# Designs tried in a protein design run: peptides against a protein of PDB entry 3JWR. Part 246

Target 1, 323 residues: chain A of PDB entry 3JWR
Amino acid sequence: TRELQSLAAAVVPSAQTLKITDFSFSDFELSDLETALCTIRMFTDLNLVQNFQMKHEVLCRWILSVKKNYRKNVAYHNWRHAFNTAQCMFAALKAGKIQNKLTDLEILALLIAALSHDLDHRGVNNSYIQRSEHPLAQLYCHSIMEHHHFDQCLMILNSPGNQILSGLSIEEYKTTLKIIKQAILATDLALYIKRRGEFFELIRKNQFNLEDPHQKELFLAMLMTACDLSAITKPWPIQQRIAELVATEFFDQGDRERKELNIEPTDLMNREKKNKIPSMQVGFIDAICLQLYEALTHVSEDCFPLLDGCRKNRQKWQALAEQ
Target 2, 298 residues: chain A of PDB entry 3JWR as posed
Amino acid sequence: TRELQSLAAAVVPSAQTLKITDFSFSDFELSDLETALCTIRMFTDLNLVQNFQMKHEVLCRWILSVKKNYRKNVAYHNWRHAFNTAQCMFAALKAGKIQNKLTDLEILALLIAALSHDLDHRGVNNSYIQRSEHPLAQLYCHSIMEHHHFDQCLMILNSPGNQILSGLSIEEYKTTLKIIKQAILATDLALYIKRRGEFFELIRKNQFNLEDPHQKELFLAMLMTACDLSAITKPWPIQQRIAELVATEFWEQGDQVGFIDFVCTQLYEALTHVSEDCFPLLDGCRKNRQKWQALAEQ

## One batch from the design tools (peptide; made by RFdiffusion4, then SolubleMPNN)

Design b2_p19_4_s2 (from b2_p19_4, 7 letters changed)
Fold by OpenDDE base, seed 4:
Structure b2_p19_4_s2 (fold): chain B 323 residues (1-323), chain A 19 residues (1-19)
Amino acid sequence: as target 1 above (323 residues)
Amino acid sequence: SSAFERLKAELLARAASLP
């Protein structure tokens, strides 16, 4: 396609020029082409292109395929969310120095997973999918959408001309897919809530060891969540704008819940409770985000900007909640 | 299951639309 030709022929700017190493990164000013260029740079600077012998055209096609399989009519869970998740992963790996703690296969898997983790997201959560008796809810009992996201990811990876993993051995391929699956499934916040206690306890007791395979898997799951939620860490103007996108999507779901399911939505998804957004954001930060970024910062102190950003945004939301 | 076949059809349709 013309888009593929344009991307494949384009000069890929440096990570410095693209600012993709910055935790404060914003994609708001970027074109779709520029987001694809950023993605190429992430793969290149993580040595994934070289180490796994990725053909440039195949990588370009894969990126465009991933982007195409996000819905444009979804306010938040779209390509830009996936791209920002991947950018946060890149920043955590590079600036946060987590790259030094992981294998190349783990890094490869995490980047693919970050870009793919919400593929074909429909702008509704698992609860809505379940309650609406959608066909997907008949296939999967838990983490319905995350299983679907992984299925979409696998479909793309195996599609002709998109096989960025073709340079891997059979064993490397299996390992990579296992990690991708685990990472995508880990983005189910319900699973995060279930598992985070073990991670936090290991950190608290100074028993955390990345050489332990179980603890490694747990860390990768926590890192995925940290990147998925990273909007909460962004500079306040960026945070506010993203929060509006999230609220839009949630309110759209709430409106559908009323209309299609004849239920009263939760406050989070209730348009009539818009005035509760600041207090709900404070609650979300306290209940979900702070301890995660604290623990991540404990694993790598260079991830502190994520924690600092989260704390700053908590203060901003609290100030609005008091008005 | 009918649900599985529907999902498979959806995945195949998406695959056909890839660039």
Scores: peptide ipSAE 0.015, ipTM 0.551, DockQ to the pose 0.021
Fold by OpenDDE base, seed 3:
Structure b2_p19_4_s2 (fold): chain B 323 residues (1-323), chain A 19 residues (1-19)
Amino acid sequence: as target 1 above (323 residues)
Amino acid sequence: SSAFERLKAELLARAASLP
């Protein structure tokens, strides 16, 4: 396609020029082409292109295929969310110095997972999928959408001309897919809530060890969540804008719950309770976000900007909740 | 199931539409 030709022929700017190492990064001013260029740079600067012998055209096609398989009519869970998740992963790996703690296969898997973790998201949560008796709810009992996202990821990875993993051995391929699946499934907040206590306890007791395979898997899951939720860490103007997108999508679900399911939505998804957003954001930060970024910062102190951003946004939301 | 066959058809259709 013309889009593929344009992307494949383009000179990819440096990570410094693109500012993709910054935790404060915003994609609002970027074109779709520029987001694809940023993504190429992430793969290149993580040595993934070289180490796994990726063909440039295949990588370009894969990126465009991933982007194409996000829905444009979804307010938040679209390509830009996936791109921002991947950018936060890249920043955590580079600026946060987590790259040195992981294998190349783990890094490869995490970057693919970050870009793919919400593929074909429909703008509704697992609870809506269950209650609407959607066909996906018959295939999976838990983490329904995350299983679907992984299925979409696998479909793209195996599609002709998109096989960015063709340079891997059979064993490396199997390992990478295992980690991708685990990472995508870990983005279910229900699983995060279930598992986070073990991670925090290991940190608290100074028993955390990345050489332990179970603890490694646990860390990768926590890191995925930290990147997925990273909007909460952004500079206030960016945070506020993203919160509006999230609220829009949640209210759209709430409207559908009323219309299609005859259900009164929860406050989070109720358009009539928009005035509760600031207090709900404070509650979300306290219940879900703060401990995660504290623990991540304990693993790598260079991740502190994520924690600092989260704390600053808590103050901003609290000030609005008091009005 | 009919639901599974529909999902499979959707996945195949999407795969065919990739760039």
Scores: peptide ipSAE 0.018, ipTM 0.566, DockQ to the pose 0.020
Fold by OpenDDE base, seed 5:
Structure b2_p19_4_s2 (fold): chain B 323 residues (1-323), chain A 19 residues (1-19)
Amino acid sequence: as target 1 above (323 residues)
Amino acid sequence: SSAFERLKAELLARAASLP
């Protein structure tokens, strides 16, 4: 396609020029082409292109295929969300110095997973999928959408001209797919809630050890969640704008719940309860986000900007909740 | 927030049902 030709021929700017190492990064001013260029830079600067012998055209095609398999009519869970998740992963690996703690296969898997973790998202949560008796709910009992996202990821990775993993050995390929699957499934907040206690206790007891395979898997899951939720850490103007996108999508679901399912939506999904957004954001930060970014900062102090951003946004949301 | 506590309860219930 013309798009592929343009991307493959383009000079890829440095990570510094693109600001993709910054935790404060925003994609709002970027074109779709520029987001693809940023993605190429992430693969290159993580040495993934060289270490796994990726063909440039194949990587370009894969990126465009991933982007194409996000829906444009979804307010938040679209390509830009996946791209921002991957950018946060890149920043955590580079600026947060987590790269030094992981293998190249783990880094490869995490970046692919971050870009792929919400593929074909429909702007509705697992609860809606279950209650609507969608065909996907018949295939999977738990983490329905996350299984679907992984299936879409696997489909793209195996598609002609998109096989960015073709340079891997059979064992490397199996390992990479295992980690990708685990990382995508870890973005189900229900799994995060189930597992986070073990991670926090290991940190609290000073027993956390990345040499332990189970603890490594646990850390990768926590890191995926930290990147997936990273909108809450962004500078306030960016945070507000993203919160509006999230609210738009949630309210669209709530409207569908009323119309299609005859269900009154929860306050989070209820357009009539917009005034509760600030207090709900404070609750979300306290219940879900703060301890995660605190624990991540204990693993790597260079991740502090994520924690600091989360704390600052908590203060801003609290001030709005008091009005 | 009561709304978020309900969501948290839903997430916990889902987590408990996972194998």
Scores: peptide ipSAE 0.019, ipTM 0.573, DockQ to the pose 0.769
Fold by OpenDDE base, seed 2:
Formats: structure tokens, sequence, C-alpha cells
Structure b2_p19_4_s2 (fold): chain B 323 residues (1-323), chain A 19 residues (1-19)
């Protein structure tokens, strides 16, 4: 395609120029081409292109294929969300110095997973998919959408001209796919809620050890969630705008729940309850986000900007909730 | 409880049912 030709021929700016190492990064002013260039830079600066002998054209095609398999009519869970998740992963690896704690295969898997973790997202949660008796709900009992996202990821990775993993050995390939699957499945917040207590307790007891395979897997899951939720850490103007996108998607689901399922939506998904957004954001930060970024900062102090951003946004949302 | 506390409880219940 013309898009592929343009991307493959383009000079890729430095990570510094693209600001993709910054935790405060915003994609709002970036074109789709620039987001693809940023993605190439992430693979390059993580040494993934070199270490796994990726062909430039194949990487470009793969990125564009991933982007194409996000829906344009979904307010939040689109390519820009996946891109921002991957950018946060990159920043956590580089600026947060987590790169030094992981293998190259783990880094490869995490970056692919971050970009792929919401592929073909429909703008509705697993509960809606289940209640609507969607065909996907017949295939998977739990983490319905996350299984679908992984299936889409695997489909793309195996598609002609998109095989960015062709330079891997059979064993490396199997390992990478296993980690990708685990990482994508970990983005189900239900699994996060189930597992986070173990992670926090290991941190609290100062018993956390990344040399333990189980703890490594647990950490990768927590890191994926931290990147997936990283919008909550962004500078306030960015946070507000993303919160509006999330609210839009949730309200769209609520409208569908009312129309298609004949149910009253929860406050979170009820358009008529938009005045509750500030207090709900405070609740979300307290219940889900703060302890995660605290724990992540204990693993790597250089991740503090994520925690600091989350705390600052909590204060901003609290101030709005009191008005 | 807040809407997110309810959601958390739902997610927790779902997570508890996972094998």
Amino acid sequence: as target 1 above (323 residues)
Amino acid sequence: SSAFERLKAELLARAASLP
C-alpha cells in the first residue's frame, strides 16, 4: 500500500525527538504515520530489530496491520490506546529502567502485547459480551475479549509479510507467544484484582524476586496493567481528555445496554450520571491505581513519575468532586 | 459504595470463579 511505502521509506526520528521516553507523553498531536514511526523507534531502541533480525518492511507492515485491526468507531479502545499503552511500556523500560530486569524475549513479548492487547475491541466490556450472548461468549468462559485480542494478535503475527518473529528459533518463538498470551490476558482487570494482592504482599515483605519464574510472570502482568491504565498518570489536561473518551465509550455501552438488553446501566456507564465522573475517578484511583504504581515504584524508583502523576490527578478529581 | 467499588466487587467475584 501507499501507506506502507511511505512508512518504510521514512526516516525514523530519535526517541528524544519523539519524546517517547517521557512518562508525560501525549499522542494527541501525532498523525497515524507519526505513531507508526514512534512504534518503529520503540522496537529499534529496545534492540529488538537487531537482536531478532527483523526486516524493516516486515515490521512496518506488521505495525500497520495491528493499527488496521483496531476499530475506528470505538471512542477509547482504539489504536491510540494501544499505542499509548506501548509508549508507557517503552518509557517504563527505558526511563523507568525496567529493561535491565527483563530478558530480550520478555521485552519483545511485552511490546507486542501492549500494541496488540485490545485488537478488534468493540467498545464493550466482557460483561456486555456475555449478557448479549455474543458468539465470542460461546468460545471463552472467562476473559472473553482478551482471548479474542490474543487470537487477533496471533493471526496477524502469522499473516504473510507480517511475520516479525521469523528470526526467532522455534523455542524463542514458543516462549514469546506464551508471554504475549499471558500479558494480553493479564489486561483483564478481573485477573488484576485477583492477583495483585500476591504482588503487593511480596513487595511489602521485601520478598519480591524477579529471578523466580512465578514472580516474574506476576510482575509482567502487573506491568501490563500499569501501562494499560497509564492514562490516569498523565498531566491533567491529557488525563481529562482521555477520561472523556473513556466516559464516551462507557456511555455508549450504557445506551446499548438500555436499548438492546433493556437494563438500566450502572452509574459508570450511565450518561445521565456524568456529574458523578469526578468522584468515580477518585474511587478508581484509590481502588485500582495508586497501590499498583506504588508497588511498581518500589520495584523501580525511576517509575515514580507514574505514581506522582496518579496522585496529582487524584487531587484534581477530588477538587472537582467537592464542587 | 462508589460505582468503582461495586465494579471492583464484581471483578473480584468473577476473578474468584476463575480456575
Scores: peptide ipSAE 0.020, ipTM 0.599, DockQ to the pose 0.738

Design b2_p19_4_s3 (from b2_p19_4, 7 letters changed)
Fold by OpenDDE base, seed 1:
Structure b2_p19_4_s3 (fold): chain B 323 residues (1-323), chain A 19 residues (1-19)
Amino acid sequence: as target 1 above (323 residues)
Amino acid sequence: SAADAAFFAALLAEAASLP
């Protein structure tokens, strides 16, 4: 395609030029081509292209395939969200120095997972899918969308001309897919809530050990969530704008809940409750975000900008909630 | 706040669907 030709022929700017190592990164001003160029740079600078012998054209095609399998009519859970999740992963690996704590296969899996974790997202949560009796709810009992996202990820990875993992051994391939699946499934906030206590307790007791396979898996799950939620850590103007996109999508779901399911939405998804957004954001930060970024910073102090950003945004939202 | 409680309740409801 013309898009593939343009991407494959383009000079890929440095990570410094693209600012993709910055925790404060914003994609708002970037074209789709530029987001794809950033993605290539992430793979290159993480040594994934070299270590796993990725063909440039195949990588370009894969990136474009991932991008095209996000819906454009979804306000938040689109390619830009996936891209920002991957960028935060890249920043955590590089600037946050998490790269030195992980294997190349884990890094490969995390980056693929970050880009793929919301593939074909429909702008509705798992609860809506269940209550609407959607066909996907017949396949999976829990984490319905995350299972679908992984299925989409696997489909793309196995599609002709998109096989970025073709340079891996059979064992490396199996390991990578396992980690990708676990990482995508970990983005279900329900699973995060269920598992985070174990992680926090290990940190609190100073018993956290990445050499333990179970603890490694747990850490990768927490890291995925930290990147998925990283909008809350961004500089205030960026964070506020993203919160508006989230609210738009949630309100769209609430409108559909009224129309299609004949139910009143929760305050989170109720357009009439838009004035509660600031207080809900404070609650979200306190209940979900702060402890995670504190724990992550304990694992690597260089991740502090995520925690600091989260704290600053809490203050901003709290000030708005008090008006 | 009531909004915080509603948000948290929604998350807990999702979590309750897990084994």
Scores: peptide ipSAE 0.029, ipTM 0.714, DockQ to the pose 0.720
Fold by OpenDDE base, seed 3:
Structure b2_p19_4_s3 (fold): chain B 323 residues (1-323), chain A 19 residues (1-19)
Amino acid sequence: as target 1 above (323 residues)
Amino acid sequence: SAADAAFFAALLAEAASLP
């Protein structure tokens, strides 16, 4: 395609030029082509292209395929969300200095997972999928959409001309897919809530050890969530704009709940309750976000900008909640 | 707040659905 030709022939700017090491990064000003260029730079600067002998054209095609399999009619869970998740992962690895704590396969898996974790997202949560009796709800009991996202990820990875993992050994391939699956599944916030206590307790007791395979897996899950939720850490103007996208999508679901399921939506998804957004954001930060970024900062102090951003946005939302 | 309660209730409901 012309898009592939343009991407493959383009000079890829440095990470510094693209500002993709910044925790304050915003994609709002970027074209789709520029987001793809950023993605190439992430793979390159993480040494993934070299270490796994990725062909440039194949990587370009894969990126465009991933982008193509996000829906444009979804307000938040689209390519830009996936891209921002991956950018936060890149920033956490580089600026946050987590790269040296992980294997190359783990890094490869996390980057692929971040880009792929919401593939074919429909703008509705697992509860809606279950209540609507969607065919996927018959296939999977829990983390329905996350299983679907992984299935989409696997489909793309196996598609002709998209096989960015073709340079891996059989064992490396198996390991990578395992980690990708775990990482995508970990983006189910319900799983985060279930597992986070173990992580926080290990940190509290000063017993956290990345050399332990179970703790490594737990950390990768927490890191995925931290990147997935990283919009909450952004500078206030960016945070506020993203919160509007999230609210739009949630309200769209609420509208569908009324129309299609004859259900009164919760305040979170109720368009008539938009005035509750500030207080809900405070609650979200307090219940979900703060402890995660505190724990992540404990693992690597260079991740502090994420925690600091979260705290600052908490203050801003609280001020709005107080009117 | 009521909004916080609704949000937390939703999160807890989702978490409780997991084995």
Scores: peptide ipSAE 0.027, ipTM 0.707, DockQ to the pose 0.755
Fold by OpenDDE base, seed 2:
Structure b2_p19_4_s3 (fold): chain B 323 residues (1-323), chain A 19 residues (1-19)
Amino acid sequence: as target 1 above (323 residues)
Amino acid sequence: SAADAAFFAALLAEAASLP
């Protein structure tokens, strides 16, 4: 395609020029081409292209395929969300110094997972999928959408001309896919809530050890969630804009719940309760986000900007909630 | 807040349904 030709022929700017190592990064001003260039730079600077002998054209095609398999009619869970998740992962790996704690296969898997974790997202949560008796709800009992996202990821990775993992051994390939699956499934917030206590307790007791395979898996899951939720850490103007996108998507679901399921939506998804957004954001930060970024900062102090951003946004939302 | 508690309760309820 013309898009592929343009991308493959383009000079890829440095990470410094693209600012993709910044935790404060915003994609708002970037074209789709620029987001793809950023993604190439992430793979390159993490040494993934070199270490796994990726062909440039194949990587370009894969990126465009991933982008294409996000829906444009979904307000938040689209390519830009996946791209921002991956950028946060890249920043956490580089600026946050987490790269030094992980294997190349883990890094490869995390980056692929971050870009792929919401593939073909439909703008509705697992609860809606279950209640609507969607065909996907018959395939999976738990983490329905996350299983679907992984299935989409696997489909793309195995598609002709998109096989960025072709340079891996059979064992490396199996390991990578396992980690990708675990990472994508970990983005189910229900799983995060279930597992985070173990992680926080290990940190609290100073017993956290990445050399332990179980703890490594747990950490990768927590890191994925930290990147997935990283919008909450962004500078306030960016945070507000992203919160509007999230609210739009949730309200769209709520509208569908009324129309299609004949139910009253929860406050989070109720358009009529938009005045509750600030207080709900404070609750979300307190219940979900703060402890995660605190724990992540304990693993790597260079991740502090994420925690600091989260705290600052809590203050801003609290101030709005008090008006 | 009540809204915060409801949000958290919903997440906990969902998590409790997982094996």
Scores: peptide ipSAE 0.028, ipTM 0.708, DockQ to the pose 0.809; fails the geometry check
Fold by OpenDDE base, seed 4:
Structure b2_p19_4_s3 (fold): chain B 323 residues (1-323), chain A 19 residues (1-19)
Amino acid sequence: as target 1 above (323 residues)
Amino acid sequence: SAADAAFFAALLAEAASLP
């Protein structure tokens, strides 16, 4: 395609030029082409292209395929969200120095997972999918959308001309897919809530050890969530704008819940409760985000900007809640 | 706050659906 030709022929700017190592990164000013260029740079600077002998054209095609399989009519869970998740992963790996703690296969899997974790998202949560008796709810009982996201990811990875994993051995391929699946499934916030206590306790007791396979898996899950939620860590103007996108999508779901399911939405998804957004954001930060970024910072102190950003945004939301 | 409680309750409800 013309898009592929354009991307494949384009000069890929440095990570410094693209600012993709910054935790404060914003994609708002970037074109779709520039987001693809950023993604190429992430793969290159993480040594994934070199280590796994990726063909440039194949990588370009894969990126464009992933982007194409996000919906344009979804306010938040679109390509830009996936891209920002991947950028946060890149920043955590590079600036946060987590790269030094992981294998090349784990890094490969995490980056693919970050970009792929919301593929074909419908703008509704698993609860809506279940209650609407969607066909996907017949295939999967739990983490319905995350299973679908992984299925889409696998489909793309196996598509002709998109096989960025073709340079891997059979064992490396199996390992990578396992990690990708686990990482995508870990983005189910319900699973995060279920598992985070173990992670926090290990950190609290100073017993956390990445050499333990179970703890490694747990860490990768927590890292995925940290990147998935990273909008909450961004500079206030960016955070506020993203929160508006999230609210838009949630309210759209709530409107559909009223119309299609004849139910009263929760306050989080209730358009009539817009005035509660600031207090709900404070609650979200306190209940979900702070401990995660504290724990991540404990694993790698260079991830502190994520925690600091989260704290700053809590203050901003609290100030709005007090008005 | 009531909003915080509602948010947390929604998350807990989702978590309760897990095996």
Scores: peptide ipSAE 0.029, ipTM 0.713, DockQ to the pose 0.734

